# Ledger of designs, part 344: peptides against a protein of PDB entry 7RZF

Target 1, 358 residues: chain A of PDB entry 7RZF
Amino acid sequence: PFQEEHLKQLYKIVPIKDIRNLYVTFPIPDLQKYYKSNPGHYLGHLIGHEGPGSLLSELKSKGWVNTLVGGQKEGARGFMFFIINVDLTEEGLLHVEDIILHMFQYIQKLRAEGPQEWVFQECKDLNAVAFRFKDKERPRGYTSKIAGILHYYPLEEVLTAEYLLEEFRPDLIEMVLDKLRPENVRVAIVSKSFEGKTDRTEEWYGTQYKQEAIPDEVIKKWQNADLNGKFKLPTKNEFIPTNFEILPLEKEATPYPALIKDTAMSKLWFKQDDKFFLPKACLNFEFFSPFAYVDPLHCNMAYLYLELLKDSLNEYAYAAELAGLSYDLQNTIYGMYLSVKGYNDKQPILLKKIIEKM
Target 2, 358 residues: chain A of PDB entry 7RZF as posed
Amino acid sequence: PFQEEHLKQLYKIVPIKDIRNLYVTFPIPDLQKYYKSNPGHYLGHLIGHEGPGSLLSELKSKGWVNTLVGGQKEGARGFMFFIINVDLTEEGLLHVEDIILHMFQYIQKLRAEGPQEWVFQELKDLNAVAFRFKDKERPRGYTSKIAGILHYYPLEEVLTAEYLLEEFRPDLIEMVLDKLRPENVRVAIVSKSFEGKTDRTEEWYGTQYKQEAIPDEVIKKWQNADLNGKFKLPTKNEFIPTNFEILPLEKEATPYPALIKDTAMSKLWFKQDDKFFLPKANLNFEFFSPFAYVDPLHSNMAYLYLELLKDSLNEYAYAAELAGLSYDLQNTIYGMYLSVKGYNDKQPILLKKIIEKM

## One batch from the design tools (peptide; made by RFdiffusion4, then SolubleMPNN)

Design b2_p30_3_s4 (from b2_p30_3, 13 letters changed)
Fold by OpenDDE base, seed 3:
Structure b2_p30_3_s4 (fold): chain B 358 residues (1-358), chain A 30 residues (1-30)
Amino acid sequence: as target 1 above (358 residues)
Amino acid sequence: MEEVLKLFDEIEEKAKKLGFSYVEASVIYP
């Protein structure tokens, strides 16, 4: 157990690289036995969410944070940590106390809403996708991870333990949320701005740092974090694939694309995948405009149109990415290029949303 | 596949409305 002397501490750390990071860390119980429910993953998914009403969305809107990651990490001595890590802007470095206040406001929102089974189901479905295709996409990373887990679990359980969520345990989610309190916080700020302001050196890497107690007034401010009306739970992710069926290769499958539509307005080429044998499709569209690059005005209009289209689609970008879908929009000399890639099951949903925004 | 083909027709119609003169598409499907 962490002793009270190790809690409510602020570490100012000088990095070797020019980076600005904030680490907000909470000691939590050992959750290894709860791998089937993985309450830390549930919380990490929500705290690290990038959609509208998320913690990151609000902190980005203020210009304080570029990226945010939340999740559980293994600790020493039979405990774990829950860590919220953010990449700070120069302005964000000046507002660390307020950033952490927003973190506690979001955590308070999660307490107020309570555990959501539908969110757990999404995490389960996302993990199932990641597990099913991990060996095919990144064999080295998968093998290394399995090797590490084999020290703790029987082989039969190792294959399922980290990725297959089976049990919704709202009690465990609430238990972890109860540990995410200001009285249990450890804060580390990493910035070159602390150079020459440190009084300690870390023994292993020679990292210079300063340790300070967080003032009781600041802890109290975080304890009194109110509900911020800007924070909302995410909406359901519509892009998560559930069908992974691959069609058999047609007997007459040519190694080249076949022209399946040829009109005065359009050409459509089709090819069945003969190489990857994954439930993934690639859709590419090239739009030709007679006016796209005629003059600087038309070029600027085409650019502005595409930027507006991208902005209007930004609400789907994160949800699509989580579900293993991607889209790309580019200006071309002839007009516009659209690409949609990833799992084929929900591609029509994403493509329809793109068409609706065009 | 059928859904993508239907959506392509919708894309063609939308492209025409936006003033595009031509659309070329390629589909690689599993």
Scores: peptide ipSAE 0.498, ipTM 0.946, DockQ to the pose 0.745
Fold by OpenDDE base, seed 2:
Structure b2_p30_3_s4 (fold): chain B 358 residues (1-358), chain A 30 residues (1-30)
Amino acid sequence: as target 1 above (358 residues)
Amino acid sequence: MEEVLKLFDEIEEKAKKLGFSYVEASVIYP
């Protein structure tokens, strides 16, 4: 166990690369035996959430943080760490104390709301998707966020233990939340701005750093973190697939798209997937305007419309991405292009949301 | 697939309201 002397410490670290990072670390019990419930993953999902009312959304709105990852990491024998890692802006580097205050406000919100079984179910369903298609998909997009999380987990244990969420254990979630307190914190700030201000060198890599105790007044400020009304639990992710059935190829399936609708207003082409054999669909729509590129005014109006549409859909972007759905909206020389891709099961829900915002 | 086809009709109607003259769509489905 970390002795009290190792807690409430601030490390100022000089990087080799021009990076600005904040690591907020909490010693937690060994959770390996609880792989079936994985309370650290539950908390990482919420703390690392990017939707409206999330920690990241607030920190981005202030211009302090670019990215945020939360999760558990293996420690020494008999304990683990819960780590919140953020990529800091130049301005964020000046507001580290306030960033950490917001972290504790969000954690306090999680305590106030208590463990949610529906959130656990979403984590379970997302893990089931990831596991089922692990070998079939190069999860490039998932790999950046999951790679951020995977950097915290040994690859071998991630592959077996993390995907088997079986038991909702609110008691374990509360137990981990109880360890996420200011009195149990270790803070590391990584910035070149600390060059020439360090007094220690790490033995293994020669990393220069300074260690300082966090002032008691700062700890007390974080302990008195109130409920920030801007923080809220995420809404249920409606886009998570649960049906992965693939229809057999029709015997008469042509290698070419079939024209299934041909009217004065529209053409619709249909093709069954004969290549990938995944429960994924690709929907592409091209909208033609007689006023497209007629004059600069119409071009600007079309551009503004598309930007407003994208902005109005931004609330769904993260949830869709998590569920393995994507959409793209572009201006074309003839008007507008819309693409919707990903798992087919909940794709109609996303398409309906797009239509409602059009 | 049926749901997507139904939604296409809704898209066509919406496109018409927005002043689009034509919609072309392609669907690749499993």
Scores: peptide ipSAE 0.499, ipTM 0.946, DockQ to the pose 0.699
Fold by OpenDDE base, seed 1:
Structure b2_p30_3_s4 (fold): chain B 358 residues (1-358), chain A 30 residues (1-30)
Amino acid sequence: as target 1 above (358 residues)
Amino acid sequence: MEEVLKLFDEIEEKAKKLGFSYVEASVIYP
């Protein structure tokens, strides 16, 4: 267990690679026995969310952070860590204290809202999708992984344990959230900017670092983190597939697309998938404009239109990605190209959102 | 598939309103 002397520490670390990272780490109890509830995954999903009102959205808007990951990690001897890891911009290195303040503001928002069963259900549904369509691991890697997991799970649950969410435990979510406090923090900043400013060398890898106590003033500033009105819980992800039915191949299925609509305004080609046999569809649309490349003005207008359309759809991009959907919009010589790919079940919802923004 | 076909008609109508002269679509479905 970490004693108080090991908490509220700042580590300045010199990397070998040119990377800029911030690690905000909290010691938490061992949660392995609660794998069916996985409260750390619930919190990681919210803290690591990339949608509107998320922590990352705010930090990106300030130009301080590129990426953010939150989650639990195994520790030594009966404890775990909850870690928030961000990729820092050069400007973000100058604002680490403020970045961490925003983290505590978001955590405070999660405390104020309390555990949400619908968020747990969303995590459960996402994990079910990930489990169902998990790529076949190579047999050797799979065997070694199973052997490790057998120390923690019954043999009958080993295959599902990483993905199985069965029990909503708001008490455990609150327990973990209560450990995410400034008095329980360890901060590591990784940057080449600390080269020549370190006084210690790590024994195992020779990593150069400096360790400092975080000033009590800074801890107190983080303890007094107010609610920030920019932070909101995510909306429900409308794109998570629930139907994975694959229709039987028609006996007379041709290897070529069939023309199912042919008009003066449009052509629609249809093909049943005869190759992948996954509950995934690909929708491709080519829009032809008589004016697309007539002159530079029309080209610029078409470009601007597409950029505005992309911007207007950005609110759905992360939710679609999490659900295994993607869309692409491009200018073409003839006009515009739209592609929608991924699980077929909720593609109509995404396509409708695109049409509404067009 | 029926829902995608319906949405295609909506896309065609929208495309016409936006001044597109033609729409070509390809659907690969499971």
Scores: peptide ipSAE 0.504, ipTM 0.947, DockQ to the pose 0.718
Fold by OpenDDE base, seed 5:
Structure b2_p30_3_s4 (fold): chain B 358 residues (1-358), chain A 30 residues (1-30)
Amino acid sequence: as target 1 above (358 residues)
Amino acid sequence: MEEVLKLFDEIEEKAKKLGFSYVEASVIYP
């Protein structure tokens, strides 16, 4: 157990590379026995969410943070850590206290809303997708993960334990949330700006660092974190596939695309996948404009239109990515290109959203 | 596939409204 002496500490660390990172770490109980409910994954999903009203969205809007990851990490025997890691901007390095305040405001929002069964179901569905296609990932990444997991799970469950969410346990979610408090925090800031300002050297790597106690006033400020009205729970991810059925290859399937629509306005080509046998589709659309690249003004207008369209679709980008969907929009010499790729089940939903924004 | 075909018709209509003269699409489906 971390003694009180190890809590409420700030570590200023000098990196070898020019990186700026903030690690906000909370000691938590060992959750290994709760792998079927995985409350740490539930919290990591929400805290690490990138959608509208997320912690990351707010911190990005302020220019303080580029990326955010939240999740559980293994510790020593009998305890784990929950870690929120952010990539800091130069400005963000000056606002670390305020960044952490926003983290506690978001955590307070999670407490106020309470555990949501639909969020658990979303995590379950995402994990089911990841599990179903795990064997199709490159073996090298798989073997290293398995070796680590074998220490924690029976061999029979190793393949499934990380992915099988079976039990919604709101009590365990609340228990972990109760550990995510300022009185239980360890903060590490990684920046070259601390060079020459350190007083300790780490034994294993020779990393230079300084340890400081976080002032009680700062802890109290974080303890009194209010509800920030900018923070919202994510909306349900409508893009998560649930149907993975693959249609049988037609006996007369040609190795070439078939022209299924041919009009004065359009051509549509169709091909059944004969190579990968995955429940994935690729949709490509090329739009031809008679005004494409006629003059610099039209080029600039076409560029601006696509940027505005991309911005308007940004609300779906993260949810689509999590669900294994992607879209791409590009200017072409003839006009515009649209591509939608990934699991086929919910592609029509994403495509409809794109069409609605066009 | 039927849903994609329906959406393609909607894309054609939108493209026309936006002043596009032609749309070419390719679908690779499982």
Scores: peptide ipSAE 0.471, ipTM 0.939, DockQ to the pose 0.721

Design b2_p30_4_s1 (from b2_p30_4, 17 letters changed)
Fold by OpenDDE base, seed 5:
Structure b2_p30_4_s1 (fold): chain B 358 residues (1-358), chain A 30 residues (1-30)
Amino acid sequence: as target 1 above (358 residues)
Amino acid sequence: MEEKFIGEIMKRSENFEEEFKEQKKKLLPG
């Protein structure tokens, strides 16, 4: 276990690549035995959420962070880490203390709201979908992975243990949250801006770094992290598929898209999946407008309209992605193209949300 | 212990995009 002397440390690290990363790490107990509840995944899901009121959305709004990842990682024998990792902007590199303050504000929000069974259920359902419809891995890589995890899971569960959540354990979620405190933090900042400002070299990779104690005043600021009213728990994900029924192939199924509707205002082509037999669909819409490309002004207005439409849909983008749905919006010389792809069950919901914003 | 931490951070940073994609892949249904 980390001794107190190893906590509240700041590491300034010089990368080989031109990257700017912040790692906020917390030592946590070994959670391997709790794989059926996976409290670290629950917390990683919330901390790493990209929707409205998330940690990332706020940090992006300030121009400090591009991406965020949160979750448990393996440590040494007998402990793990919880890590919040962000890709920093140039401006974000100047605001690391404030970024970490926002992290603790979000963690404080999670403490105040307490463990949510519905969030666990969403994680369970998402993981079950991921397990059921996982892509075929290369046999060699897969076998090596399975061989590696046989040390951690019963043989009968080894295939499912990384995916199937079985037990909601609010006590374990709270236990992990209790470890996510400023007094337990280890911070690493990775940036070329530290070149020539380091005093140590790591023996394994030759990485130049500087280690500093985080000032007690900074720790206290983080300890006093209040609730930030901008942080909210995510809303329920409406896009999680529940129906995976595959319709039988029609006897007259054509190998090519068939025109099934022809009207003055619309044409519809349909092709049933005859190859993959997945509960997925691709919906493609081409909208024609005589005004889309009539002159430079209308072209620019059509572009601006689409950018505003995309921006207005950002609230759904992450939830849709989490549920294995995607959409694409493009300007065409004739108007607009819309594509909706993924699990077919909730595509109508996403399509409705898109249409309501149009 | 510190050096191992630095080495791990560096390994993660160098592979950040891959780890990010992999972790997203674990969070995101495929």
Scores: peptide ipSAE 0.152, ipTM 0.768, DockQ to the pose 0.606
Fold by OpenDDE base, seed 3:
Structure b2_p30_4_s1 (fold): chain B 358 residues (1-358), chain A 30 residues (1-30)
Amino acid sequence: as target 1 above (358 residues)
Amino acid sequence: MEEKFIGEIMKRSENFEEEFKEQKKKLLPG
């Protein structure tokens, strides 16, 4: 068990690589037996969310953080860790205390809202999709992985245990959330800026580090983290596929795209999937404008338009990605290229949102 | 226990891209 002396500690670590990382870690109980509810995944999904009103969205808006990951990790026997990890900007390295304050403000928002069954259901549905359409792994790696996890799961569930959620357990979510407190924190900052400022060397890797107690005033500041009105729960993910029907191959299916529509303003080619047999589609659109590349001004306007369009679509990007949808927007010498890829069921919804922003 | 923690953080930090990809791969349908 972590003794109290190991809590409220700051570790300044010198990396070999030029990286700037912050690790905010919390000792939590062993949750392995609760894999059917996976409360750490629920919290990791929300804390690691990238949509509007998320922790990452706010920290990015300040220029302090590039990426954020949250979730449970294995610990020693009888406990786990919940870890919030961020990639820091150079500016973010100067604002670590404030970054952690925002983490506690977001955690306080999660306490105030309480556990949401609809969020659990989305996690369940996403994991079910991931399981159903899991890529083929290399047999040797897969068998070794399965052999390793047989220690944690019943034989009958070993294939599904990492993916299939079965039980909404708000009590366990609250229990984990109650461990995410400043008095239970261990902070590690990884940066080359600590070179020559360390006093310890780790025996296994020769890693130079400094350990410091976090000042009580800083702990109190984090304990008094108020609700930040910028933080909101995510909206429901409308892009999660529910229909996975694969249409039979047409008798006249061509190995090449066939022209199925020809008009003065549009041509449409179609090719049925004859190879993968997945409930996925690739939609590719080329838009032609005689003005797109007529002169340097129009070229720059077309570029600016596309950057503004991409920015206006950022609110959907993460939700689409989570649901196995992607889009790409590019300038061409003739105009614009749009690609929409992934599960076909919700592609019309994403395409509609793109068109509404255009 | 502290050294193991530092070693684990370093291992994670050096393999951040792989861990990030692996964690995203667990969170994202392929």
Scores: peptide ipSAE 0.153, ipTM 0.765, DockQ to the pose 0.578
Fold by OpenDDE base, seed 2:
Structure b2_p30_4_s1 (fold): chain B 358 residues (1-358), chain A 30 residues (1-30)
Amino acid sequence: as target 1 above (358 residues)
Amino acid sequence: MEEKFIGEIMKRSENFEEEFKEQKKKLLPG
């Protein structure tokens, strides 16, 4: 267990690789026994969210952070860590205090909104999809992994325990949120910019570091983190598949795409999956315009149009990705290419959203 | 305890891309 002397500490660490990372860590109770509710996964999903009103969206808009990950990690016996890790830009390295302030503002937003059962249900559904369609692991690696986790889970649940959520526990979510406070923080900054500015060496890896107490004024600034109106909970993910029915193979199924529609304005080719038998589809659209490549002006207009379209679709990109959907938009010499891939159930919803922005 | 913490952070930082990919893989359906 961390004593007070180990809290409110800043570690400046020199990496071997040219990396800029920030680790904001909080000691939390051991949550292993609560794997059926997994409150750390719930919080990691929200804190690590990439959609509009997310922590990452705001930090990216400022040019301070490239990527963000949040979640529970194993500690020593009897405790865990909740860790928020970010990849820092060069500018972000100068704004670490403000980045952490925004983290506490987002955490304060999560406290103000309270635990949401619908968010838990989305996590449950996403994990169930991931479990159901999990790729076959190599038997040796899989057996070794299972042998390792047999110490943590009942034998009957060992295959499902990492994926299947069963219990919504708002009390445990609030308990973890109560540990995510400035008085309970340990900060590590990893950057080559600390080379020659360290006073300690770690014995195991020879890592050079400096340890400093975080000033009380900075802790107080983070404790007084207000509600930032830019932070919002994500909207419900409309792209999560619920229907996994696989249509029977047609008797006349061709090994190649068949032309099923031929009109003056459109041609449609179709091929049924005869190999994988997954509830997935690939939709590919090629749009032809005689104006797309007539001159440099039209080419630049077509490029600008596509970039604006992509930007307008960013609000759906992360939610679609989480649901196992992807889209791709490209300019061609003939016009535009659109691809939509993933679980077939909600592809029409994503396609409709794309068309509505076109 | 501090050295172990630094060692864990360093191990994580060196593997940050892999941990990020694994954690994204836990958040993202494969």
Scores: peptide ipSAE 0.143, ipTM 0.760, DockQ to the pose 0.583
Fold by OpenDDE base, seed 1:
Structure b2_p30_4_s1 (fold): chain B 358 residues (1-358), chain A 30 residues (1-30)
Amino acid sequence: as target 1 above (358 residues)
Amino acid sequence: MEEKFIGEIMKRSENFEEEFKEQKKKLLPG
């Protein structure tokens, strides 16, 4: 059990590598028995979200954080941790207190909105997709993993337990959120900037660190975290596939792309998948413009156009990625290249969004 | 308890990119 003396602590840690990381950790009850609802996954999904109104979006906009991860981790017997981990910029290292304030503001937003069944359903659907289309693992690694998790799950569920959500438990989500408080926090900052400023050495790895109590005034600032109007719940992910039908291979399927449309303005080649038999597609578009490479001005304008287009699509990028969709936009000597890849079901939606921004 | 915590943080920090990728892969469809 974490005693009060172990809470509200700051650890300044010297890494071997040139890394800047912040770990904000909370002791939570053991949630293993609640794997069917997985409240830590729900919270990790929201806290680790990268879309508009997310914690990461705000922290990136300030230039303080590059990446963010949130979720539950195993701890000691009868305890787990909820951890929010960020990769810090050099500037972010100077604003750790403010970064953590924003974390508590986002957590406060989650409390104010309460548990959302639709978010749970999206997590369920995403996990079901991940399970269904999971890559083949190496048999030895897989069997060893399964043997390890047999201690935690019934034999009948051992294959599905890590993926399949079954139960929406708002009570458990609220219970975990109630543990994500400043009075329960343990903060670790990892940076070479603490070299020569440490007073302790960890026994196992020889890691140099300093431990300090977080000042009560700082704890109070975090306790009084207001609702920041920049933080919003994500919108529904429109890119989550629901149709996984694989069309039968055509009798006349060619091993190469066949020209199926030829017009003055467009050529279309098609090849059916004859190898993978996945509900996935690759859409590739080459746009030709006689102006793309006429002179340096037009070339720079075409480049600037694509950078602006990419920026305008950032609002969809994370949601598409979560749904197993990706897009790529490149300048070519002839104009522009667009690729859309992933599950075929929602590719038309993503493609439409791209074309509407063009 | 503190030393174990530091060791765990260091292990995670050194492998952050891999852990991040693994965690994202667990969140992302295959």
Scores: peptide ipSAE 0.148, ipTM 0.763, DockQ to the pose 0.599

